# Ledger of designs, part 40: peptides against a protein of PDB entry 4Y8H

Target 1, 196 residues: chain A of PDB entry 4Y8H
Amino acid sequence: TSIMAVTFKDGVILGADSRTTTGAYIANRVTDKLTRVHDKIWCCRSGSAADTQAIADIVQYHLELYTSQYGTPSTETAASVFKELCYENKDNLTAGIIVAGYDDKNKGEVYTIPLGGSVHKLPYAIAGSGSTFIYGYCDKNFRENMSKEETVDFIKHSLSQAIKWDGSSGGVIRMVVLTAAGVERLIFYPDEYEQL

## One batch from the design tools (peptide; aimed at target 1 T1 T22 S168)

Design b2_p28_1_s4 (made by RFdiffusion4, then SolubleMPNN; from b2_p28_1, 11 letters changed)
Fold by OpenDDE base, seed 3:
Structure b2_p28_1_s4 (fold): chain B 196 residues (1-196), chain A 28 residues (1-28)
Amino acid sequence: as target 1 above (196 residues)
Amino acid sequence: DVEKAIQESIERERAALEEQEKRLEEEL
């Protein structure tokens, strides 16, 4: 798995590969590693697919209840719910989660929740087995307040490099763009990103 | 109980994933 979320001028973009692995078997099927928990709050998931899906489902439910009572939650609120669930269940869950969201007040925000259930706000985050191969690349090439196009390219290049080296990453690259304009889904196929 | 609900959800998702994997293996 290779996942990342990147803040930019107009919001935030989440990106993920689509490869899944079961034991020794590798499948390039489209896996939903980018999961909606609210209209403009999404997460990237790594680790146990089932465990992280369950967490995301619970978070989504909590945020729906929150919305009914208090209005649209902030990205920080969503991250705090994730953090609490991951922390309380840390002995039973293998979860690496990146939470990203957009709102008009806070703009694009990224929160990383590593194993153990801590939470860290960052301008961008990477995770998954492929992330180890791209720390240097991301550090060198990330810039604050990039355009949408620059950010898409940054994510595409980063994940392409991760896929190149990580046997557990591959398939299509999926992105979700969160801005004031709404939610946009992007997909890039191997024939496109392998050339980078 | 949130922990119980989580565990039950995980078990359901694991079962669903296993079925999907079996179907995929049969198609290849």
Scores: peptide ipSAE 0.017, ipTM 0.457, DockQ to the pose 0.029
OpenDDE base, seeds 1, 2, 4, 5: peptide ipSAE 0.005, 0.006, 0.006, 0.019; ipTM 0.367, 0.336, 0.277, 0.368; seeds 1, 5 fail the geometry check

Design b2_p28_2 (made by RFdiffusion4; failed a check: the pose's geometry)
Pose (drawn by RFdiffusion4):
Structure b2_p28_2 (pose): chain A 196 residues (1-196), chain P 28 residues (1-28)
Amino acid sequence: as target 1 above (196 residues)
Amino acid sequence: SLMDTLNTELLTKVQTAKAEATSTENLS
């Protein structure tokens, strides 16, 4: 997997490849790794498909219940629910999850939750096996308060490289845009991003 | 608490799914 989330001027963008692996076999070339847990709180999933789906479903359930009793949860609260599940079940889970959301007060936020269940709040985050190949590129090219178009390009170029080198990444690039304007789904095909 | 219940449910789901699996799929 190759996944990332990036904060910018108007909010945050999540991005991911669409490859599911069963050994060297590509079990699913059009996977959706970007998953809603609330209207404007989404996550990027990496690691075990089963573990991350089970976790995301429970988190969605918790936040739906939280919304019924207390109103809209913060992005930090959503990340805390993910952490509680990942940390307390660290022996049995293989889940690398990035949590990203939009709050009108807090604007865009990114929390990354690596294997051990620790929580890290960051301007942007990359993860998944393909992310190793783009630490150099992303650290060189990321800047705070980028525009929507600059952020889409940063993610497109970053995941294009992660896909190029990582055999466990591929297919289409999916992105989810989170702003005060709502939620936007973007998709980019190989003929576009490969030759970048 | 709710979170203790959900943690138990997650543990059961992931162990059951791994025991029944004929192959493993990863978002690696």

Design b2_p28_2_s1 (made by RFdiffusion4, then SolubleMPNN; from b2_p28_2, 14 letters changed; failed a check: the pose's geometry)
Amino acid sequence: SLMDEAIEKLREIVEKARAEAKSFESLS

Design b2_p28_2_s2 (made by RFdiffusion4, then SolubleMPNN; from b2_p28_2, 15 letters changed; failed a check: the pose's geometry)
Amino acid sequence: SHMDKAIEELRKRVAEARAAATSRESLA

Design b2_p28_2_s3 (made by RFdiffusion4, then SolubleMPNN; from b2_p28_2, 16 letters changed; failed a check: the pose's geometry)
Amino acid sequence: SLMEQAIKQLRERVAAARAAATSIESYS

Design b2_p28_2_s4 (made by RFdiffusion4, then SolubleMPNN; from b2_p28_2, 12 letters changed; failed a check: the pose's geometry)
Amino acid sequence: SLMDEAIEELRKKVAEARAKATSLESLS

Design b2_p28_3 (made by RFdiffusion4; failed a check: the pose's geometry)
Pose (drawn by RFdiffusion4):
Structure b2_p28_3 (pose): chain A 196 residues (1-196), chain P 28 residues (1-28)
Amino acid sequence: as target 1 above (196 residues)
Amino acid sequence: AGTQEEIDALNAKDAALKPAVLASGAML
């Protein structure tokens, strides 16, 4: 997997490849790794497909119940529910999850939750096996308060490289845009991003 | 850049494969 989330001027964008692996075999070339847990709180999933789906479903359930009793949860609250599940079940889970959301007060936020269940709030986050190949590129090219178009390009170029080098990444690049204007789904095909 | 109809079509393919993927021990 190759996944990332990036905060910018108007909010946050999540991005991911679409490859699911069963050994060297590509079990699914059009996977959706970007998953809703609330209207404007989404996550990027990496690691075990089964674990991350089970976790995301539980978190969506908790936040739906939270919404019924107390109103809209913060992005930090959503990340805390993911952490509780990942930390308390660290022996049995293989889940690398990035949590991203939009609050009108807090604007865009990114929390990354690596294997051990620790929580890290960051301007942007990258994860998945393909992310190793783009630490150098992303650290060199990321700046705070980028525009929507600049952020889409940063994610497109970054994941393009992660896909190029990582055999466990590929297919299409999916992105989810989170702003006060709502939710936007973007998709970019190989003929576009490969030759960047 | 893809269209919304293309995104929906890819999502439908992904939903069709997903139960088998989850049962197989696949990795993201």

Design b2_p28_3_s1 (made by RFdiffusion4, then SolubleMPNN; from b2_p28_3, 12 letters changed; failed a check: the pose's geometry)
Amino acid sequence: MGSDEEIAALEAEYAAALPAILASGSVL

Design b2_p28_3_s2 (made by RFdiffusion4, then SolubleMPNN; from b2_p28_3, 12 letters changed; failed a check: the pose's geometry)
Amino acid sequence: MGSAEEIAALEAEYAAALPAILASGSVL

Design b2_p28_3_s3 (made by RFdiffusion4, then SolubleMPNN; from b2_p28_3, 13 letters changed; failed a check: the pose's geometry)
Amino acid sequence: MGTEEEIEALEREYEAALPAILASGSVL

Design b2_p28_3_s4 (made by RFdiffusion4, then SolubleMPNN; from b2_p28_3, 14 letters changed; failed a check: the pose's geometry)
Amino acid sequence: MGTEEEIEELLAEYEAALPAILAAGSVL

Design b2_p28_4 (made by RFdiffusion4; failed a check: the pose's geometry)
Pose (drawn by RFdiffusion4):
Structure b2_p28_4 (pose): chain A 196 residues (1-196), chain P 28 residues (1-28)
Amino acid sequence: as target 1 above (196 residues)
Amino acid sequence: SYEETVLKELMEEKELKEELGITPESLS
C-alpha cells in the first residue's frame, strides 16, 4: 500500500493507491483505501485489509453514537478512538492508519497512527510499504498552506513515485478532498500519473 | 457489545485462515 494525507490552505486531502495484495497476486486492482468515519472525518488504511476494515467500522459506529449524544466530533476525537482500538489490541492488529478531517474551527488536521498505536499530529503524513521510497521526495517538496491544485499535484507526484518503485502499490490514485465546501472524490489513472 | 463482537469475529476468521493455510489479503 501507498497512502498519504496532506493539510493545506482550505483543509486536507487524503490520497492512496488502489492495490490489494495476496502475495504477489493482485487480489484487487481498484480498492478504495480512503474510508469515511464521519461526514468530514476520513482515514487512509494500510496493513491488513481485514483489520483496518473492522477498525474503521467500529470507529464509524462510535462516532455515529457520539454525534447522536454530543454533536459533531472533532478530528482529534476520531483519531483518539482509532488509537484506543489500535493500542489496546496491538498484539492482534496489523493496521497503519492515517486519520484526516475538517473542522471549521481547526481547518485541516492529520493524525497518523503507526503499528504500535501511538498518535502523531502532523502537517502531512505518508504511510504504507510504498511510502519508504518517497520520504526523500515528500520532505523536499512539501510546504504549508499550499493551494488545492498544488496539493493535488504533490500527492499525485508523490504516490506516482511510490507506485513506480513499490510492487505492492499500483492501480489508480484515489484522493478525497476535505474543505468547508464539502467532500470531493478524485481519481487519476495510470496513463496520466505514470509518465509524470 | 458491538465492538466486542466485531473483534471476536475477526480473530476467529484470522485463526481459521491460519489453520487452513490461506494467505490473507493485505493493503501492505

Design b2_p28_4_s1 (made by RFdiffusion4, then SolubleMPNN; from b2_p28_4, 9 letters changed; failed a check: the pose's geometry)
Amino acid sequence: SYTEEVLKKLKEEKEKLKKEGITPESLS

Design b2_p28_4_s2 (made by RFdiffusion4, then SolubleMPNN; from b2_p28_4, 12 letters changed; failed a check: the pose's geometry)
Amino acid sequence: SYTEKVLKALKEAKEEAKKKGIKEESLS

Design b2_p28_4_s3 (made by RFdiffusion4, then SolubleMPNN; from b2_p28_4, 11 letters changed; failed a check: the pose's geometry)
Amino acid sequence: SYTEEVLKKLKEQKEAEKKAGITPESFS

Design b2_p28_4_s4 (made by RFdiffusion4, then SolubleMPNN; from b2_p28_4, 10 letters changed; failed a check: the pose's geometry)
Amino acid sequence: SYTEKVLEELKKEKEAAKKAGITPESLS

Design b2_p28_5 (made by RFdiffusion4)
Pose (drawn by RFdiffusion4):
Formats: sequence, structure tokens, C-alpha cells
Structure b2_p28_5 (pose): chain A 196 residues (1-196), chain P 28 residues (1-28)
Amino acid sequence: as target 1 above (196 residues)
Amino acid sequence: LTTSNLVLDIVVVIVVIVVISFVVYLIS
């Protein structure tokens, strides 16, 4: 997997490849790794497909219940629910999850939750097996308060490289845009991003 | 994302054994 989330001027963008692996076999070339847990709180999933789906479903349930009783949860609250599940069940889970959301007060936010269940709030986050190959590129090219177009390009170029080197990444690049304007899904095909 | 498939692992093992045995037969 190759996944990332990036905060910018108007909010946050999540991005991911679409490859599911069963050994060296590509079980699914068009996977959607970017998953809604609330209207403007989404996550990027990496690691075990089963574990991350089970976790995301539970978190969506908790936040739906939270919304019924107390109104819209913050992105930090959503990340806390993910952490509670990942930390308390660390022996049985293989889940690297990035949580990203948009709040009108807080604008865009990114929380990354690596294997042990620790929580890290960051301007941007990269994860998944393919992310190792783009630490150098992303650290060199990221800047705060980028525009929407600049952020789409940063994610497109970054995941393009992670896909190029990582055999466990591929297919299409999917992105989810989170702003006060709503939610936008983007998709980029190999013929476009490969030759970047 | 990762998944697993036991049937596919068995088939891969069988195919590797058959290919190595055929190469050894041709050499012998």
C-alpha cells in the first residue's frame, strides 16, 4: 500500500493507490483505501484489509452514535476512537491508519496512527510499504498552505514515485478532497501519472 | 492492503516443485 494525507489552505486531501495484495498476486487492482467515518472525517487504510475495514466500521458506528447524542465530532475525537481500538488491540491488529478531517474552526487536520496505536498530529502524513521510497521526496517538496491544485500535484507526484518503486503499490491513484465546499473524489489513471 | 489465500499458496508450491523436478530430470 501507498497512502497519504496533506493539509492545505482550504482543508485536507487524502490520497492512496488501489492495490490489494495476496502475496505477489494482485487480488484487487481498483481498491478504495480512502474510507468515510463521518461526512468530513475520512481515513486512509494500510496493512491488513480485514483489520482496517473492521476498525473503520466500528469507528463509523461510534461517530454515528456520537453525532446522535452530542452533534458533529471533531477530527481529534475520531482519531482518538481509532487509537483506542488500535492501541488496546495492538497484539491482534495490523493496521496503519491516517485520519484526516475538516472542521470549520480547525480547518484541515491529519492524524497518523502507526502499528502500535500511538497518535501523531502532523501537517501531512505518508504511510504504507510504498511510503519508504518517498520520505526524501515528500520532505523536500511539502510546504504549508499550498493551494488545492498544488496539493493535488504533490500527492500525485509523490504516490506516482511510491507506485513506481513499490511492487506492493499500483493501479489508480485515488484522492478525497475535504473543504468547506463539501467532499470531492478524484481519480488518476496510470497513463497520466506514470510518465510524470 | 493485504489479504491471504491458502488455495493459491498450495498451487504455487505445487507448480514450483513440478518445475524444479522437470529441470532436474532434463539435466539427469

Design b2_p28_5_s1 (made by RFdiffusion4, then SolubleMPNN; from b2_p28_5, 23 letters changed)
Fold by OpenDDE base, seed 5:
Structure b2_p28_5_s1 (fold): chain B 196 residues (1-196), chain A 28 residues (1-28)
Amino acid sequence: as target 1 above (196 residues)
Amino acid sequence: MTTSDEELRRREEEERRRREREERELLE
């Protein structure tokens, strides 16, 4: 898996590959690793599909309950719920999660929750097995307050490089753009990003 | 023989369990 989330001028963009594996084999399944937990709060998932989906479902439920009682939760609140679940289940959980969201007050925010259940707020985050190959690239090329187009390009190039080197990453690149204007889903196919 | 509603439910549950097992083996 190669996943990332990047804050930019108008919000945040999440990106992910779609490859699934079973041990050393590529599974004949295309996974959507970008999961909605609230209208403008999403997550990137890596690790056990079952584990991360279960966590995301629980978080979604909690955030719906929260909304009914207190109004729209912040991205930080969502990250806190993820953190608690990941930390409490760390011994039996194989999950790497990036939480990203947009609201008018805080704009785009990114929280990374690696194995172990710690939480880190960052301008951008990368995770998954493919992320190891792109730390240098991302550090060199990331800029704060990029445009939407620049950010899409940054994510596309980053994930393309990750996929190139990581056998556990591949398929399509999916993105979710979260801004004041709403939610937008993007998809890029191998024929496009492999040529970068 | 019209499969009883119960048989249909059982098959759906078995398919669900099968899918859940398959999902447990998947890594992202």
Scores: peptide ipSAE 0.286, ipTM 0.679, DockQ to the pose 0.026; fails the geometry check
OpenDDE base, seeds 1, 2, 3, 4: peptide ipSAE 0.267, 0.269, 0.281, 0.281; ipTM 0.655, 0.664, 0.663, 0.667; seeds 1, 2, 3, 4 fail the geometry check

Design b2_p28_5_s2 (made by RFdiffusion4, then SolubleMPNN; from b2_p28_5, 25 letters changed)
Fold by OpenDDE base, seed 5:
Structure b2_p28_5_s2 (fold): chain B 196 residues (1-196), chain A 28 residues (1-28)
Amino acid sequence: as target 1 above (196 residues)
Amino acid sequence: MFTSDEELARREEEERRRREERRRRELE
């Protein structure tokens, strides 16, 4: 798995590969590791597909209830719900989560929640087995307040490098762009990103 | 045998923790 979320001038972009790896084989199934928990709050998931899906489902339900009572939740609120679930169940869960969201007040925000259930607010976050190969690249190339196009390019190149070196990453690169204008979904295929 | 996504996630966290510990020591 290679996942990341990057804040930029107009919001935040989440990115993920689609490869699923079992103990016996690499599954041909294209897995969507980008999951909606609210209109403009999404997450990247790594680890157990079952565990992370269960967590995301609970968070989505919680945020729906929150919305009915208090209005649109902040990204921080979503991250707090994820954190609570991951921390309380850390001994029984294998879940790495990146929470990203956009609202008019806070703009784009990114929170990373590793297996231990800690929460870290960052300008950008990378996770998954492929992330180990791109820490240096991301640190060198990330800039604050990039354009949408620059950010898409940054994520595409980053994940391409991660996939190149990580046999457990691959398939398509999916992105979700969260801005004031709404939600945009992007997809990039191996024939494109392998040539970078 | 392939390494499962779950095992890879555990290894990733271990590596992350090690990086964080190293950074902390460098700042002290």
Scores: peptide ipSAE 0.382, ipTM 0.802, DockQ to the pose 0.101
OpenDDE base, seeds 1, 2, 3, 4: peptide ipSAE 0.033, 0.033, 0.028, 0.115; ipTM 0.575, 0.579, 0.560, 0.676; seed 2 fails the geometry check

Design b2_p28_5_s3 (made by RFdiffusion4, then SolubleMPNN; from b2_p28_5, 24 letters changed)
Fold by OpenDDE base, seed 5:
Structure b2_p28_5_s3 (fold): chain B 196 residues (1-196), chain A 28 residues (1-28)
Amino acid sequence: as target 1 above (196 residues)
Amino acid sequence: MTTSDEELEKKEKEEKEKKEEKEKKELE
């Protein structure tokens, strides 16, 4: 798995590969690792798909209840709920979650929740088995306040490099763009990113 | 009902193709 979220001028973009592994085997199953928990709050999931989906479902339910009582939650609030659930389930979780969201007050925000249930706010985050191969690339090429197009290209190149080196990453690259204008889903196929 | 990953991929491809066609028509 290779996942990332990147803040940019107009919001935040989440990105993920789609390869699913079952134990030591690469499954032909494509997995959507980008999960909505609120209108403009999403997460990237790595590790056990079942366990992380269960957490995301609980968070989504909690944020729906929150919205009914207090109005639209902040990305920080969502990250806090994830943190608590990840901490409570730390013995069963095999990987971290990246939470990203947009609101008009805070703009695009990214929170990484590694194993153990800590939370860290960052301008961008990477995770999954493929992330180990792209720390240097991301550090060199990330810039604050990029355009949408520059950020899409940055994520595309980053995940392409991760997929190149990580046997547990591959398939399509999915992105979710969160801005004031709304939510946009993007998809890139191997023929589009392998030539990068 | 969570759309199957295959159904999601198909929809995403169709939306991408429609967007590219629209952008091409706006440039002509």
Scores: peptide ipSAE 0.092, ipTM 0.673, DockQ to the pose 0.020
OpenDDE base, seeds 1, 2, 3, 4: peptide ipSAE 0.007, 0.015, 0.013, 0.017; ipTM 0.357, 0.417, 0.375, 0.412; seed 2 fails the geometry check

Design b2_p28_5_s4 (made by RFdiffusion4, then SolubleMPNN; from b2_p28_5, 25 letters changed)
Fold by OpenDDE base, seed 3:
Structure b2_p28_5_s4 (fold): chain B 196 residues (1-196), chain A 28 residues (1-28)
Amino acid sequence: as target 1 above (196 residues)
Amino acid sequence: MYTSDAELAEREERERRERRERERRERE
């Protein structure tokens, strides 16, 4: 798995590969590693698909209840809910979650929740087995307040590099763009990103 | 979470439709 979320000028973009693996085997299925927990709050999931899906479902439910009582939650609130659940379930989780969201007050925000259930606010985050290969690349190429297009390219190149080296990453690159304008889903196929 | 690429695409399309429908209802 290779996942990341990147804040930019107008919001935040989440990105993920789609390869499904079971142990050392590449499955003939793909995984939805970008998951909606609120209208403009999403997460990137790595590790146990079932466990992280359960967490995301619970978070989604909590945020819906929150919305009914207090209005739209902040990304920080969502990250806090994730943090608590990840901490409580740390023995069952094999990898971390990246939470990203947009609101008019805070703009794009990224929170990473690694194993153990800590939470860290960052301008961008990378995770998954493929992230090991792209720390240097991301550090070199990330810039704050990029345009949407620059950010898409950054994520595309980053994930492409991760996929190149990580056998557990592959398939399509999916992105979710969260801005004031709404939610946009992007998809890039191997023929496109493998050439980068 | 584990689906075929086609199933995932269909799911995403459905979710997009549902979101658009909700947004439409909220605007009414």
Scores: peptide ipSAE 0.017, ipTM 0.477, DockQ to the pose 0.038
OpenDDE base, seeds 1, 2, 4, 5: peptide ipSAE 0.009, 0.014, 0.000, 0.007; ipTM 0.432, 0.414, 0.270, 0.354; seed 5 fails the geometry check

Design b2_p28_6 (made by RFdiffusion4)
Pose (drawn by RFdiffusion4):
Order: structure tokens, then C-alpha cells, then sequence
Structure b2_p28_6 (pose): chain A 196 residues (1-196), chain P 28 residues (1-28)
């Protein structure tokens, strides 16, 4: 997988490829790895498809119950629920998850949760097998407070390279935009991003 | 890779037990 989340001027954008792998076979070329756990709290999933789906479903359930009792949860709270599941079950889980959300007070936020269940709050985060190939590119090209268009391009160009080199990444590039204006789903096809 | 697999019994049980404790604390 190749996944990333990026904070910017108006909020945060999540991005991912659409490849699911069963060995070298591509079990699903149009996977949606960007998953809602609340109206404006989403995650990018990597690692085991089964583990990350089970985790995301439980987190969505917890935040729905949290909303019914205490109102809208913060992005930090959502990341903490993911962490509790990933950390306490670290022996049985293969889940690399990035949590991203939009709060009117806090604007865009990104939390990355690698394999051991640790939590890291970052301006942007990259993960998945394809992310190794774009640490150099992303560190060179990321800047804080980019516009929406600049952020879409940064993600598009970054995942384009991760897909180019990583055989475990491919298909379409999916993005989810999180701002005060609502939620926007974007998709970019190979004929566009390959020749970038 | 985003691996296509099945959820193991160990992972399922563990996740359910952790979720139950979280829900109990949330409702307390």
C-alpha cells in the first residue's frame, strides 16, 4: 500500500492508492483505503486488510457512542481510540493507520500510528510499503499552509512516485478533502498521474 | 502491501475484549 495525509491552510487531505495484494496477485485494483470513522475524522489504512477494517469498524462504533453521550469527538480522541486498539493488541495486529480530521478550533490534524501502536502527531504523514520510496521527495517538497490545489498536487506527485517504484501499490489515486466546507472525494486515474 | 487476508481468531477476540472495556469506561 501507499498512503498519506497532509495538513494545509484550510484543513487536511488524505490520499491513497487502490491496490490490494494477495501475494503478487492484485486481489482488488479499486480498493478504498480511506475510511470514515466520523463525519470529519477519517483514516488511511495499511497493512492487513482484515485487521484495519475490523479496527476501523470498532473505532467508528466507539465514536458514534461517544457522539451520542458527549457530542463531537476531537481528532486527538479518535486517534487515541485507534491507539488503544493497536497498542493493546500489538501481537495480533498488522495495522499501519494514519488518522486525519478537521475540527473548527484545531483546523487540520494528522496522527500516524505505526505497527507498535505508538502515536505521532505530525504536519503530514506517509506510510505503507510504497512510502519508503518517497521519504526523500516528500521531505524536500512539503511546506506548511499550502493551498488546496498545492496539497492535491503534492499528494498526487508523491503517490505517483510511490506507485511507480512499489509493485505493491497501484490502480487509482484516491483523496479525501477535509475542511469547514464539508467532505470532498477526489480520484485520479493512471493516464493522468503516471506521466507526471 | 495492503494485504488481502482473513481476521484471525486471536485478533478478533482481543479486539472484542478491548472494545468492551472501552465501551464500559465510556458509559461509566
Amino acid sequence: as target 1 above (196 residues)
Amino acid sequence: AFVDDELSDEAETGLEETAERMIERLNS

Design b2_p28_6_s1 (made by RFdiffusion4, then SolubleMPNN; from b2_p28_6, 12 letters changed)
Fold by OpenDDE base, seed 3:
Structure b2_p28_6_s1 (fold): chain B 196 residues (1-196), chain A 28 residues (1-28)
Amino acid sequence: as target 1 above (196 residues)
Amino acid sequence: SFTDDELSKEAKEGLEKTSKKMTEKLLS
């Protein structure tokens, strides 16, 4: 798995590969690792598909409940819900989560929640087995307040590199763009990103 | 990696307990 979320000038973009593993082999299944928990709050998932899906489902429920009581939750609130679930159940979960969201007050925000249930707010985050191959690249190429296009390219190049070296990553690259204008889903196929 | 697996009983029960507690807190 290779996942990341990047804040930029107008909001935040989440990105993920789609490869799934079953046991000791790579499955042909293409999985969507970008999951909506609220209109403009999404997450990237790594680790156990079942664990992370269960967590995301609960978060979605709580954010809906929150909305009914208090209005639209902040990204920080969503991250807090993820954290609580991951931390309190860390002995029974294999879950790596990147939470990203947009709102008018805070703009784009990224929170990474690695194994164990800690939470870290960052300008951008990378995770998954492929992330180890791109820390250097991301550190050198990330910039604050990039344009949408620059950010898409940054994510595409980063994940392309991760996929190149990580046998557990591959398939299509999916992105979700969260801005004031709304939600946009992007997809890039191997023929597109393998050439980078 | 992203493993296609099933949710364990322990994980399910734990998550449900946590969810219940959070719900009660949110509605209080």
Scores: peptide ipSAE 0.737, ipTM 0.967, DockQ to the pose 0.852
OpenDDE base, seeds 1, 2, 4, 5: peptide ipSAE 0.719, 0.732, 0.725, 0.734; ipTM 0.964, 0.966, 0.964, 0.966

Design b2_p28_6_s2 (made by RFdiffusion4, then SolubleMPNN; from b2_p28_6, 11 letters changed)
Fold by OpenDDE base, seed 1:
Structure b2_p28_6_s2 (fold): chain B 196 residues (1-196), chain A 28 residues (1-28)
Amino acid sequence: as target 1 above (196 residues)
Amino acid sequence: AFTHDELSEEAKKGLEETHKKMVEKLLS
């Protein structure tokens, strides 16, 4: 798995590969590692598909309850819900999650929740088995307040490099763009990103 | 990697318990 989320001038973009592992076989099927938990709050998932799906389902439900009681939750609130679930159950879960969201007050925000259930707010985050191959590239090329297009390119190049070296990453690259204008879903196929 | 394992019973029970506590706190 290779996942990342990047804040930029107008909001935040999440990105993920789609490769899965079933049993002892690596499968190159399209899997949704970008999951909606609220209108403009999404997450990237790594580790166990079942574990992270269960967590995301609970968060989605909880945020709906929150909305009914207090109005639209902040990204920080969503990250706190993820953190609570992951930390209190860390001995029974294999879950790495990046939470990203947009609101008019806080703009784009990214919170990473690695194994163990700690939470870290960052301008951008990378995770998954492929992330080890691109820490250097991302550190060198990330810039604050990039344009949408620059950020899409940054994520595409980063994940392309991760996929190139990580046998557990591959398939399509999916992205979700969260801004004041709304939600945009993007997809890029191997024929395009393998040439980068 | 992104593995397609089944959710363990221990994980399921734990998540349910945490969820219950969070709902109680939210609605209190």
Scores: peptide ipSAE 0.707, ipTM 0.958, DockQ to the pose 0.806
OpenDDE base, seeds 2, 3, 4, 5: peptide ipSAE 0.705, 0.699, 0.699, 0.706; ipTM 0.957, 0.956, 0.957, 0.958

Design b2_p28_6_s3 (made by RFdiffusion4, then SolubleMPNN; from b2_p28_6, 11 letters changed)
Fold by OpenDDE base, seed 5:
Structure b2_p28_6_s3 (fold): chain B 196 residues (1-196), chain A 28 residues (1-28)
Amino acid sequence: as target 1 above (196 residues)
Amino acid sequence: AFEDNELSEEAEKGLKETSEKMTKKLLS
């Protein structure tokens, strides 16, 4: 898996590969590792598909309950719910999650939750088995307040490199753009990103 | 890797318990 989320001038963009594994084999399945938990709060998932889906389902439920009583939750609130689930159940879960969201007050925000259930707020985050190959690249090329197009290119190049070196990553690159204007889904196929 | 597996009974039980605790807190 190769996943990342990047804050930029107008909000935040999440990105992920789509490869799924079953034991030592690559499964013949294209998985969407970008999951909605609220209108403009999404997450990237790594580790166990079942574990992370269960967590995301519970978060979605709690954020809906929160909304009905108090209004739209912040991205920080969503990250806190993820953290509680991951930390309190860390002995029984294999879950790495990046939470990203947009609101008018805080703009784009990114919270990474690695194994163990700690929470870290960052301007951008990378995770998954492929992330080990692109820490250097991302550190050199990330800039604050990039345009949408610059950020899409940054994520596309980063994940392309991760996929190139990580056999557990591949398939299509999916992105979700969260801004004041709304939610936009993007998809890029191997024929395009392998040439980068 | 993104492993296509099943949710363990232990994980399911734990997540449910945590969710119930959070629900009670939110409604208090």
Scores: peptide ipSAE 0.730, ipTM 0.964, DockQ to the pose 0.879
OpenDDE base, seeds 1, 2, 3, 4: peptide ipSAE 0.718, 0.726, 0.725, 0.716; ipTM 0.961, 0.963, 0.963, 0.961

